# Designs tried in a protein design run: peptides against a protein of PDB entry 7BDX. Part 30

Target 1, 212 residues: chain A of PDB entry 7BDX
Amino acid sequence: EMGAAACTLLWGVSSSEEVVKAILGGDKALKFFSITGQTMESFVKSLDGDVQELDSDESQFVFALAGIVTNVAAIACGREFLVNSSRVLLDTILQLLGDLKPGQCTKLKVLMLMSLYNVSINLKGLKYISESPGFIPLLWWLLSDPDAEVCLHVLRLVQSVVLEPEVFSKSASEFRSSLPLQRILAMSKSRNPRLQTAAQELLEDLRTLEHN

## One batch from the design tools (peptide; aimed at target 1 R79 E80 Y117 S160)

Design b2_p14_1_s3 (made by RFdiffusion4, then SolubleMPNN; from b2_p14_1, 8 letters changed)
Fold by OpenDDE base, seed 3:
Structure b2_p14_1_s3 (fold): chain B 212 residues (1-212), chain C 212 residues (1-212), chain A 14 residues (1-14)
Amino acid sequence: as target 1 above (212 residues)
Amino acid sequence: as target 1 above (212 residues)
Amino acid sequence: DLYEAREERLLAPE
């Protein structure tokens, strides 16, 4: 309980750039983010056995951790820190996203995807994430999720890849060969306006890339 | 481990007034400070059995909590919050200080005393603390500590009482009758310059009050 | 330049 409460407060205040700078400027940051990855991994591994109630203190704790990572990644210096000093955490997030089944831990997936999206704003971060083993299959695995919010954040990450020629060119062949076009087309017709728009934009971007 | 790390980060960033305002401006503050008191109490109660290594994650966690309270109390709005909305936490801190033996949990005592001192800057806070049952005996109990830093912070709190006529007048009789004058005199001769100065100043303040 | 134009998401606890 106390850990979750403290983490929740830390998450809330981490929405400030100055707080992120303060976190990263200290000697505790490396250890914190190392343990963060381990904690999230342990949580996901524990799901295979016990019905962790979505509202458990542990769940809230892990959500807060993911939120902190997202907020750190929302800041330029935070992205640089993650890419330079906390690559293991990024690897962990990618792994966890791959380990989770469609519909499983939706809220956590969203937070982790948001963190990856923020990291992807940095070219170095985008390169690192996109060059991770199994990244493209992971995107499609995640896009198979029935949850519209998960799919939205996947599409945003896909768009980050597509909009960066230096990154897209490296994976273009695999990307094109495995693209779940019908799924994206279905999303472009969704009743969720944000998902619909994201899917439409991505389809337009993809069409533009095919003509170039 | 993760809880301690998160709390430590929160402690670090809570040195900022803006962060304190952010913590208090949310809907999580009340719960956090409630659980904080409970956690500190549980820690102190656990000491009677197991040699908690001073460097345990739990110890660090509780130190961070006490540090957060201190930092909150260092800010005007934080003091107001504690006095208006977290009186139970103040009661807990007073209780814990009374439950601890001389030389026991020195670092925690210092942090808790610092928090009380900060709260005492607010007249409402000072009134609340000083009117707590057993407050004067508690001061003398704490002043019996062999640790100079504990004694320093006790003297500072005593001075806060002495310098506020409205508060001092209510307890003046009990205060004068139980004052460990010889102990304070001994402290005025300490090799610790801060303790020496604090004791000398308090003795001067007391002399002034006896002449008025 | 292109990266600065992207929406950076800051989250608060729900």
Scores: peptide ipSAE 0.041, ipTM 0.840, DockQ to the pose 0.073
OpenDDE base, seeds 1, 2, 4, 5: peptide ipSAE 0.038, 0.039, 0.038, 0.025; ipTM 0.839, 0.841, 0.840, 0.830

Design b2_p14_1_s4 (made by RFdiffusion4, then SolubleMPNN; from b2_p14_1, 9 letters changed)
Fold by OpenDDE base, seed 4:
Structure b2_p14_1_s4 (fold): chain B 212 residues (1-212), chain C 212 residues (1-212), chain A 14 residues (1-14)
Amino acid sequence: as target 1 above (212 residues)
Amino acid sequence: as target 1 above (212 residues)
Amino acid sequence: DLFDARREQLLAPE
């Protein structure tokens, strides 16, 4: 309980750029983000047995950790830190997104995808995650999720790849050959307006790339 | 481990007034400080059995909690919050300072005394803690500690009482009858310059009060 | 910077 409360407060205050800089300016940041990855991994591995209630202290704790990573990645120096000094955490997030089944731990998936999206704002970050083994198959695996928010944040991450020619050129062959076009077209007709817009924008970006 | 890491980071960033305001501006502050008191109490109660190594994860966690309380109390709105909304935490800190033996958990004592000193900057806070049952005996109990830093922070808290006529007038009879003058005189000759100065200043303040 | 506009900040859940 106390750990979850402290981590939740740390998540809340990490919405400030100055707080993110303060977190990173200390000698504890490396250790914190290393243990963060391990803790998130342990939580996801525990799901194979006890259906941890989504509202458990442990779930709230891991959500707060994922939220902190997201807020750190929202800041330029935070992205630089993650890509330079916490690559194992990024690898862990990518692995966990692959390990989780469709519909499993939706809130955690959303937060992890938000963190990866924020990392993808930096070209160096986008290069790192997009060059990760199985990245393109992972995106399509995640796009099979029944949750609209999961799919939305997957589409945002896909869009970050598509909008960066230097990155997209490396993945273009695999991307074109494996693109779940029918799924994205279905999302462009979703009743969820955010999902609908994200799918439409991605389809427009893809059309632009086919003409160039 | 992860809880201690998160709490340590929260302690570090709580050195900022803006972060303290952010902690208090959320709906989680009350719960956090309630659980903080319970966690500190549980830690102190656990010391009767296993000599928890001063460097254990649990010790570091509780030190960070006490540090957060200290940093919150360093800010005017934080003092107001503690005195208005977290009185049970203040009562817990006072109780724990009484429960700990001389030389036991020195670092925790120092942090708790620092928090009480910061609370004492506010007249309302000073009134609250000084009107707590057994407050004057507690000060003298704490002044029996062999640690110079514990004694220093006790003297600072005593000075806050002495320098506030409205508060001192209520305790004057008990204070004068129980004052460990020989102990304070001995501290005024300490090799620790900070302890020496604090004891000298307190002796000067006491002399001023005897002439008025 | 288009990148700064794309950043996402999250508040703690209620």
Scores: peptide ipSAE 0.061, ipTM 0.849, DockQ to the pose 0.098
OpenDDE base, seeds 1, 2, 3, 5: peptide ipSAE 0.050, 0.048, 0.050, 0.049; ipTM 0.846, 0.846, 0.846, 0.847

Design b2_p14_2 (made by RFdiffusion4)
Pose (drawn by RFdiffusion4):
Structure b2_p14_2 (pose): chain A 212 residues (1-212), chain B 210 residues (1-210), chain P 14 residues (1-14)
Amino acid sequence: as target 1 above (212 residues)
Amino acid sequence: EMGAAACTLLWGVSSSEEVVKAILGGDKALKFFSITGQTMESFVKSLDGDVQELDSDESQFVFALAGIVTNVAAIACGREFLVNSSRVLLDTILQLLGDLKPGQCTKLKVLMLMSLYNVSINLKGLKYISESPGFIPLLWWLLSDPDAEVCLHVLRLVQSVVLEPEVFSKSASEFRSSLPLQRILAMSKSRNPRLQTAAQELLEDLRTLE
Amino acid sequence: PFVPESVPLSKESI
């Protein structure tokens, strides 16, 4: 209970750039981010499906962990630190997104997809994520999730890699062969404006790159 | 005059999340949200045989109080703090909406309805408002108001209550059937564009979940 | 402590 309360407080204060710089400056953050991935992996493996039931100081603990990772990656030196020091944590995040079934732990998936988008803002972070093993199959599969907020964060991540045609050029062929053009087109007609324009903007960029 | 000027200044700066977080600790020593509800209750009681005066120092004081409550509930930890600590203030807001006759204190009713919408964004806040005494009769009473801006913010609150699970097993199925569908339909053909669109959106949501 | 949360998409649309 005490462990989760401290992680929740750290999640709250980690929204500040001054606090994020202080976390990386203290010589204990490396251990914190290594054991964070182990705790997130342990939490996901412990779930035999079901849902989560807002596990008392268990789910709030991992949510605080993913929330901290997201708030750290939101700061320039935070996403820089993560791609240099905590590349294993990025591997764990990408692995746990594929390991989590559609509709299972939706809040955890959005927090994780938000952190991958933030890390992709760093040039090395974009290279590391896009060059990870089943990255493209993972993207199109996360789009098969019924939750609209998960689809929105997948499209924002796809748009981020698509916005760097150099990195996009390495993952050619499968971007044309396997992309769920129909699902992205359906998302360009959603009554939710943020999801609708995200898919509309991604479609504009996808059609423009195939011709230019 | 001095009290209203300081409250207006606080309403201006309360649009910042940093300021809202700083306000939530101050409620301990000076019961800011406890005495806010008393001041709002005192103001409406003082309008015995009369309606609003406006441009007054007293009118802008309560507007600033309701504006501050709204700007606090607009921040995630603000609406979380209100539903945990300031449930009496929420009771007062819901009570004063029913106590105010139609056409009386229109600006105050809109600001109060905006704060309730914001608190309803929080899961516990939604339960607390929808399970409050006389809540459905209050929605009907507020929709009988001639002012379009008040009707708009009632429809926006109703839409917030209609969306999300609320157990869904006839707990929300009966809430939808008990609404003034005729008045919502009349407002869907309204000459006020903002009101017309809110009633149209709400009607779509009522039909979608039927 | 306060739990940081985001506003749901359905609520933002209103």

Design b2_p14_2_s1 (made by RFdiffusion4, then SolubleMPNN; from b2_p14_2, 7 letters changed)
Fold by OpenDDE base, seed 1:
Structure b2_p14_2_s1 (fold): chain B 212 residues (1-212), chain C 212 residues (1-212), chain A 14 residues (1-14)
Amino acid sequence: as target 1 above (212 residues)
Amino acid sequence: as target 1 above (212 residues)
Amino acid sequence: PFIPEEVPLEMQRL
C-alpha cells in the first residue's frame, strides 16, 4: 500500500521536466531504475495467466513505475540516462512485452510501449531497441493484440523505425518479409479513429519507401 | 526495496516548493499522508526495543516518509494542508516521539521534530501541536535524550512556544512548574556549539519573559 | 515528428 502510494505520487510529479532532472541528479537514480525492472518482471511472472485486477495495489504500483519510466523518457536527459545507464530496464520492458499474452495487462503494455516510443525519439534509443534480438517478431506479436490502444502504440513505434532510414535499412529485408500487411490494412478500416489514422499514415510511409 | 527507493526519490524531489504543490494538488495526497502515519506507527511498534539497523530498507523507507513530511511542512501551503487535512499524521508524530525511548531511533526523532518545528512556523500549527494532550511532558521527555541533535531540535520547538505569547500564556503555569532548568543549563555548557547556542538563547528568552 | 509523451497520473486519462 504505502509503496504504491509513494510511486503514484512520484509518477504524478514526474510529468515535470524539472522533477525528472531532480530524479536523475541524485545518486539513487541507478538503483531505482534497476529495481524498477526487477519489480515489473516479478509482477509479470506472478500473473500465471490469471486476469489481474487492474485496481490492486500491486497493479497500481507497477503502472506507476511504468508511468515514471515513460515520463523520464519524455525528456532529452531522461532518454540519454535510460539508453546509457539503464539498458537492462529497456531490455526488461522488451522482454515483458513479449512474455505477455494478447489481451493480457493491456494498460501496462500501453505504458511500456509509450516508454519505448519516447526512447525512440532519440536516435541512439531507437537504434538500441530496434537492434534488440527479436525486435521485429515482437512488433508483430504485439500487433496481434485485440486491444486498439496496444495496436495504436505498436504502430507508432513501427513508424519510428520506418521514419529513420539508418535504422530501417538494417532491418528492411526482415521487415518486408514478415510485415503483417493484412493486419495493418484491417486497422486502417478500424472504427477507432486514432488507430485508423496511425495505420493509414504507416501504410503511406511504407508505400513511399517502396517507390524510392 | 522498491517502495524505499521510490520514497527516497520522492523525498529528494520534495525539497522543491513546486514539487510540494504538485504532491498536494493531486487527489492522492490525503491517502498518501494517511498511510504515512500508519506506516511510521507500524515501524515504531515493530522496534520492540531492539537496536534497529539504520541502513535497513524499512528504516530508509520511514526516514524518507518523515523527510517528505518535513519538506511539505517547510512550505506555507504544506503547513496549511497538514494542519487542516492531516491532523492524524501530526498526532501520530507526537505519539511516536513519546513512545520512543531516549537514544532510540535518533535520526527518525530528528526528522519528526524538524517536521513539528516547520508546522510550528504557522500559528495554527503551533496552536494545534502545543494544545495536544501531554505536549509539555513530551517536550521534557524528549529533552532527556542523550543525543545532542534530538535535544537541539527539542529546544528549537520549545523556543517556538516561548516566542508566541498567545500560545505560551495558555501553558505558562505548567511550563514553569515542570521546566527541566538544570538540564537546559547543562546544555548551555555543551561542547556542541549549536546545542549550546540554542540553550543559551532559550534561557535568555525565558529570563526576558519572567521580568515582564 | 516524434512527440514526447507525458503520462497522466490517472489511468483513465491514457
Scores: peptide ipSAE 0.023, ipTM 0.804, DockQ to the pose 0.037
OpenDDE base, seeds 2, 3, 4, 5: peptide ipSAE 0.018, 0.018, 0.019, 0.020; ipTM 0.799, 0.794, 0.792, 0.797; seeds 4, 5 fail the geometry check

Design b2_p14_2_s2 (made by RFdiffusion4, then SolubleMPNN; from b2_p14_2, 8 letters changed)
Fold by OpenDDE base, seed 5:
Structure b2_p14_2_s2 (fold): chain B 212 residues (1-212), chain C 212 residues (1-212), chain A 14 residues (1-14)
Amino acid sequence: as target 1 above (212 residues)
Amino acid sequence: as target 1 above (212 residues)
Amino acid sequence: PFIPEETPLEFLRL
């Protein structure tokens, strides 16, 4: 309870750039983000099947941790810190996204995907996550999720790869050979307008890349 | 571990007025400070005698909580919030200071006394804590502590009472009848210069009040 | 960048 409350307040205030700078300006940031990765990993490993109590203290705590990572990654200096000094945390997030089953821990998946997207805003971050082993299969695994919000954030991360030629060129053959085109086409017909738009934009970007 | 780390970061960033305003501006502040009081109370009640592991995760967590309360009370809007909306927390701090033995949990006592001193900066806060049942006996109980830093913060809180005529007049008879004058005189001869100065200033203030 | 809204403290168990 109390740990989740404190972490939730820290998450809320971390929406400010000045708070992110204060978190990073101390000698405690490295240790905090190291423990964060370990805590998130322990939580996911403790999940017995498809049942998650979303309102449990432990779940709320892990959501707040993922929220803090996302908010730190929203700031330029936070992205630089994560990519330079907290790579193990990024590796952990990628691993956990692979370990979660379709439909399992939807909210946590969304937060972790948002953090990866924010990291992908800078070229160094995008290079790091996209060169991670199994990254392309992971994207398609996540895109198989029945949750529209998970799929939306996957499509945004895919778009970040597609829009960066230096990143896309390294993975283009694997990307094209494994692309779940029919799944993306189905999303472009979704009743969810955000998912529909994201899928349409990605399809347009892919069509442009085939002609170039 | 993780809860203590998150709470410690929140404590560090709460040294900023903007962060305090952000903590208080959400709908979560009331619940957080309620749980804070309960957590601190549970910790103190779990203490078996004089042994405290100062480096334990639980101790660090409670220190961070007391630090957050202190930092919130350092800001004008934070004092207003605590006095108007979190009175139970102030009552809890007073109770816990009474329940701790001389020499027990020195660091926590100091942080809690610092929070009470910060609350005492405004007249409404000073009135509230000084009108609490057993407040004057509590001051003398705390002044019996062998720790110079505990005694220093007690003397500062006593001085806040003495310097406010509207507060002091209500308690003047009890205050004068129970004043540990010999203890304060001994502190004015301390090798600790901060304690020595605080005791000398308080003695001067008391002498001035006897002549008026 | 995404800045997610925090989970309400009301869902935490006392």
Scores: peptide ipSAE 0.131, ipTM 0.797, DockQ to the pose 0.063
OpenDDE base, seeds 1, 2, 3, 4: peptide ipSAE 0.022, 0.036, 0.021, 0.047; ipTM 0.795, 0.795, 0.796, 0.800; seed 1 fails the geometry check

Design b2_p14_2_s3 (made by RFdiffusion4, then SolubleMPNN; from b2_p14_2, 8 letters changed)
Fold by OpenDDE base, seed 4:
Structure b2_p14_2_s3 (fold): chain B 212 residues (1-212), chain C 212 residues (1-212), chain A 14 residues (1-14)
Amino acid sequence: as target 1 above (212 residues)
Amino acid sequence: as target 1 above (212 residues)
Amino acid sequence: PFIPEETPLEMLRL
């Protein structure tokens, strides 16, 4: 309980750029983000047995950790820190997104995808995550999720790849050969307006790339 | 480990007034400080058996909690919050300072005394803690500690009482009858310059009060 | 086109 409360407060205050800079300016940041990855991994591994209630102290704790990573990645120096000094955490997030089944831990998936999206704002971050083994298959695996928010944040991450020619050129062959076009087309007709818009924008971007 | 890391980071960033305001501005502050008191109490109760190493994860966690309370109390709105909304935490800190033996958990005692000193900057806070049952005996119990830093922060808290006529007038009879004058005189000759100064200042303040 | 540096950031508030 206390750990979850402290982590939740840290998540809340990490919405400030100055707080993110303070977190990173200390000698504890590296250790914190290393243990963060381990803790998130341990939580996901524990799901094979006990259906941990979404509202458990442990779930709230891990949500707060994922929220902190997201808020750190929302700041330029935070993205730089994650890509330079906490690559193992990024690898962990990518692995956990692959390990989770469709519909499993939706809130955690969304937060992890938000963190990866924020990392992808930096070209160096986008290069790192997109060059990760199995990245393209992972995107399509995640796009099979029944949750609209998971799919939305996957589409946003896909769009980050598509909008960066230097990155997209490296993945273009695999991307074109594996693109779940029918799934994206179905999302462009979703009743969820954010999902609908994200799918339409991605389809427009893909059409633009086919003509260039 | 993760809880201690998160709490340590929260302690570090709580050195900012803006962060303290952010902690208090959320709907989680009351719960956090309630659980903080319970966690500190549980830690102190656990000391009756296992000599917890000063460097254990649990010790570091509780030190960070006491540090957060101190940093919150360093800000005017934080003092107001503690005195208005977290009185049970103040009661817990006073109780724990009484439960700990001389030389036991020096670092925790120092942090708790720092938090009480910060609370004492506000007249309402000073009134609250000084009107707590057994407050004067508690000060003298704490002044028996072999640690110079514990004694220093006790003297600072005593000075806050002495320097506030409205508060001192209520405790004057008990204070005069129980004052460990020989102990304070001995501290005024300490090789620790901060302890020496604090004891000298308190003796000067007491002399001033005897002439008025 | 390059991802603008002004791309909307995911700042999560509690």
Scores: peptide ipSAE 0.021, ipTM 0.798, DockQ to the pose 0.043
OpenDDE base, seeds 1, 2, 3, 5: peptide ipSAE 0.020, 0.020, 0.018, 0.018; ipTM 0.802, 0.801, 0.796, 0.799

Design b2_p14_2_s4 (made by RFdiffusion4, then SolubleMPNN; from b2_p14_2, 8 letters changed)
Fold by OpenDDE base, seed 1:
Structure b2_p14_2_s4 (fold): chain B 212 residues (1-212), chain C 212 residues (1-212), chain A 14 residues (1-14)
Amino acid sequence: as target 1 above (212 residues)
Amino acid sequence: as target 1 above (212 residues)
Amino acid sequence: PFIPEEIPLEMQRL
């Protein structure tokens, strides 16, 4: 209980850039983000056996941790810290997104995808994530999720790759050969307006790349 | 481990007035400080049976909680919040200071005494604390501690009472009848310069009150 | 006891 409450308050105040700078300026940041990755991994591993209630203190704690990572990644110095000093955490997030089944832990997936999207704003972060083993297959695996919010954040991350020529050129062959075009086209017709827009924009970006 | 790390980061960032305002401006502040009191109480109750290692994750967590309370009490809106909305936490701190034996959990005592001192900067806070049952006996109990830092922070809290005529007048009879003058005089001769100064200043303030 | 979820900060790519 108390740990979840403290971590949730830390998540709330981490919406401030000055608070993120204060977190990262201390000698405790490295240890905190190391334990964060381990804690998130331990939680995901515990799901295979016990139907953990989504509203448990443990779930709330892990959501707050994922929220903190997202808020840290929302600022330039936070992205630099994650890409330079907490790569293991990024690798853990990518692994956990692969380990979670479609429809499993949707809220956690959304927060982790938001953190990866924020990291992808930096060219260095985008390069690091996109060069991770199995990254393109992981995107398509995640895009098979029945949840519209998961799919939305996957499409946004895919768009970050497509919009960066240097990164896209390295994955272009694999991307073109494995692209779930029919799935994205179906999403562009979704009743969810956010998903519809994201899918439509991505399809326009892809068409632009086919003419070049 | 993770809870202690998160709470320790929250303690660090709570040194900012803006962070304290953000903590208190959220809907989670009341719940957080309620659980804080319960957690501190649970920890102190666990000490009677097990020699908890001072460097345990649990000890670090409770120290961070006491540090957060101190930092909240360091600002005007934080003192107002504690005195208006978290009186149970103040009562818990006073109780725990009474329950702890001389020489027991010195670091926690220091942080709790610092929080009470910060609250005592407000006349409303000083009134609330000084009107608590057994407050004057509690001060003398704490002043029997062998630790110079505990005694220092007790003397500072005593001085806050003595320097406020409205508060002192209510306790003046009990204070004069129970004053451990020989103990304070011994502290004024301490080799610890901070303790020496605090004891000397308090003795000067007391002499001024005897001439009025 | 339920603690409300915080809304994370997110930066949009320009």
Scores: peptide ipSAE 0.020, ipTM 0.803, DockQ to the pose 0.100
OpenDDE base, seeds 2, 3, 4, 5: peptide ipSAE 0.019, 0.016, 0.018, 0.020; ipTM 0.801, 0.788, 0.798, 0.802; seed 5 fails the geometry check

Design b2_p14_3 (made by RFdiffusion4)
Pose (drawn by RFdiffusion4):
Structure b2_p14_3 (pose): chain A 212 residues (1-212), chain B 210 residues (1-210), chain P 14 residues (1-14)
Amino acid sequence: as target 1 above (212 residues)
Amino acid sequence: EMGAAACTLLWGVSSSEEVVKAILGGDKALKFFSITGQTMESFVKSLDGDVQELDSDESQFVFALAGIVTNVAAIACGREFLVNSSRVLLDTILQLLGDLKPGQCTKLKVLMLMSLYNVSINLKGLKYISESPGFIPLLWWLLSDPDAEVCLHVLRLVQSVVLEPEVFSKSASEFRSSLPLQRILAMSKSRNPRLQTAAQELLEDLRTLE
Amino acid sequence: SPFDAASERLLEKS
């Protein structure tokens, strides 16, 4: 209970750039981010499906961990630190997104997809994520999630890699062969404006790159 | 005069999340949200045989109080703090909406309805508001107000209550059937565009979940 | 926005 309370407080204060700089400056953050991935992996493996039932100081603990990772990656030196020091944590995040079934732990998936988008803002972070093993199959599969907030963060991540045609050119062929053009087109007609324009903007960029 | 000027200044700066977080600790020593409800209750009681005066120092004081409550509830930890600590203030807001006759204190009713909408964004806040005494009769009473802005913010609150699970097993199925569907339909053909669109949106949501 | 509200609710720390 005490462990989760401290992680929740750290999640709250981690929204500040001044606090994020202080976390990376203290010589204990490396251990914190290594054991964070182990705790997130342990939490996901412990779930035999079901849902989560807002596990008392268990779900709140991992949510605080993913929330901290997201708030750190939201700061320039935070996403820089993560791609240099905590590349194993990025591997764990990409692995846990594929390991989590659609509809299972939706809040955890959005926090994790938000952190991958933030890390992709760093040039090396974009290279590391896009060159990870089943990255393209993972993207199109996360789009098969019924939750609209998960689909929105997948489209925002796809738009981020698509916005760097140099990195996008390495993952060619499968971007044309396997992309769920029909699902992205359905998302460009959603009554939710943020999801609708995200898919509309991604479709504009996808059609423009195939011709230009 | 001085009290209202300081409250208006606080309403201006309360649009910042950093300021809202700073306000939530101050409620301990000086019961800011406890005495806010008393001041709002005292103001409406003082309008015995009369309606609003406006441009007054007293009018802008309560407007600033309701505006601050709204700006606090607009921040995630603000609406979380209100539903945990300031449930009496939420009771007062819901009570004063019913106590205010139609056409009386229109600006105050809109600001109060905006704060309830914001608190309803929080899961516990939605339960607290929807399970409050006389809540459905209050929605009907507020929709009988001639002012379009008040009707708009009632429909926005009703839409917030209609969306999300609320157990869904006839707990929310009866809430939808008990609404003034005729008045919502009349407001769907309204000449005020903002009101017409809110009633239209709400009607789509009522039909979607039927 | 109702959609933004649902998103904020989903992401609430509580």

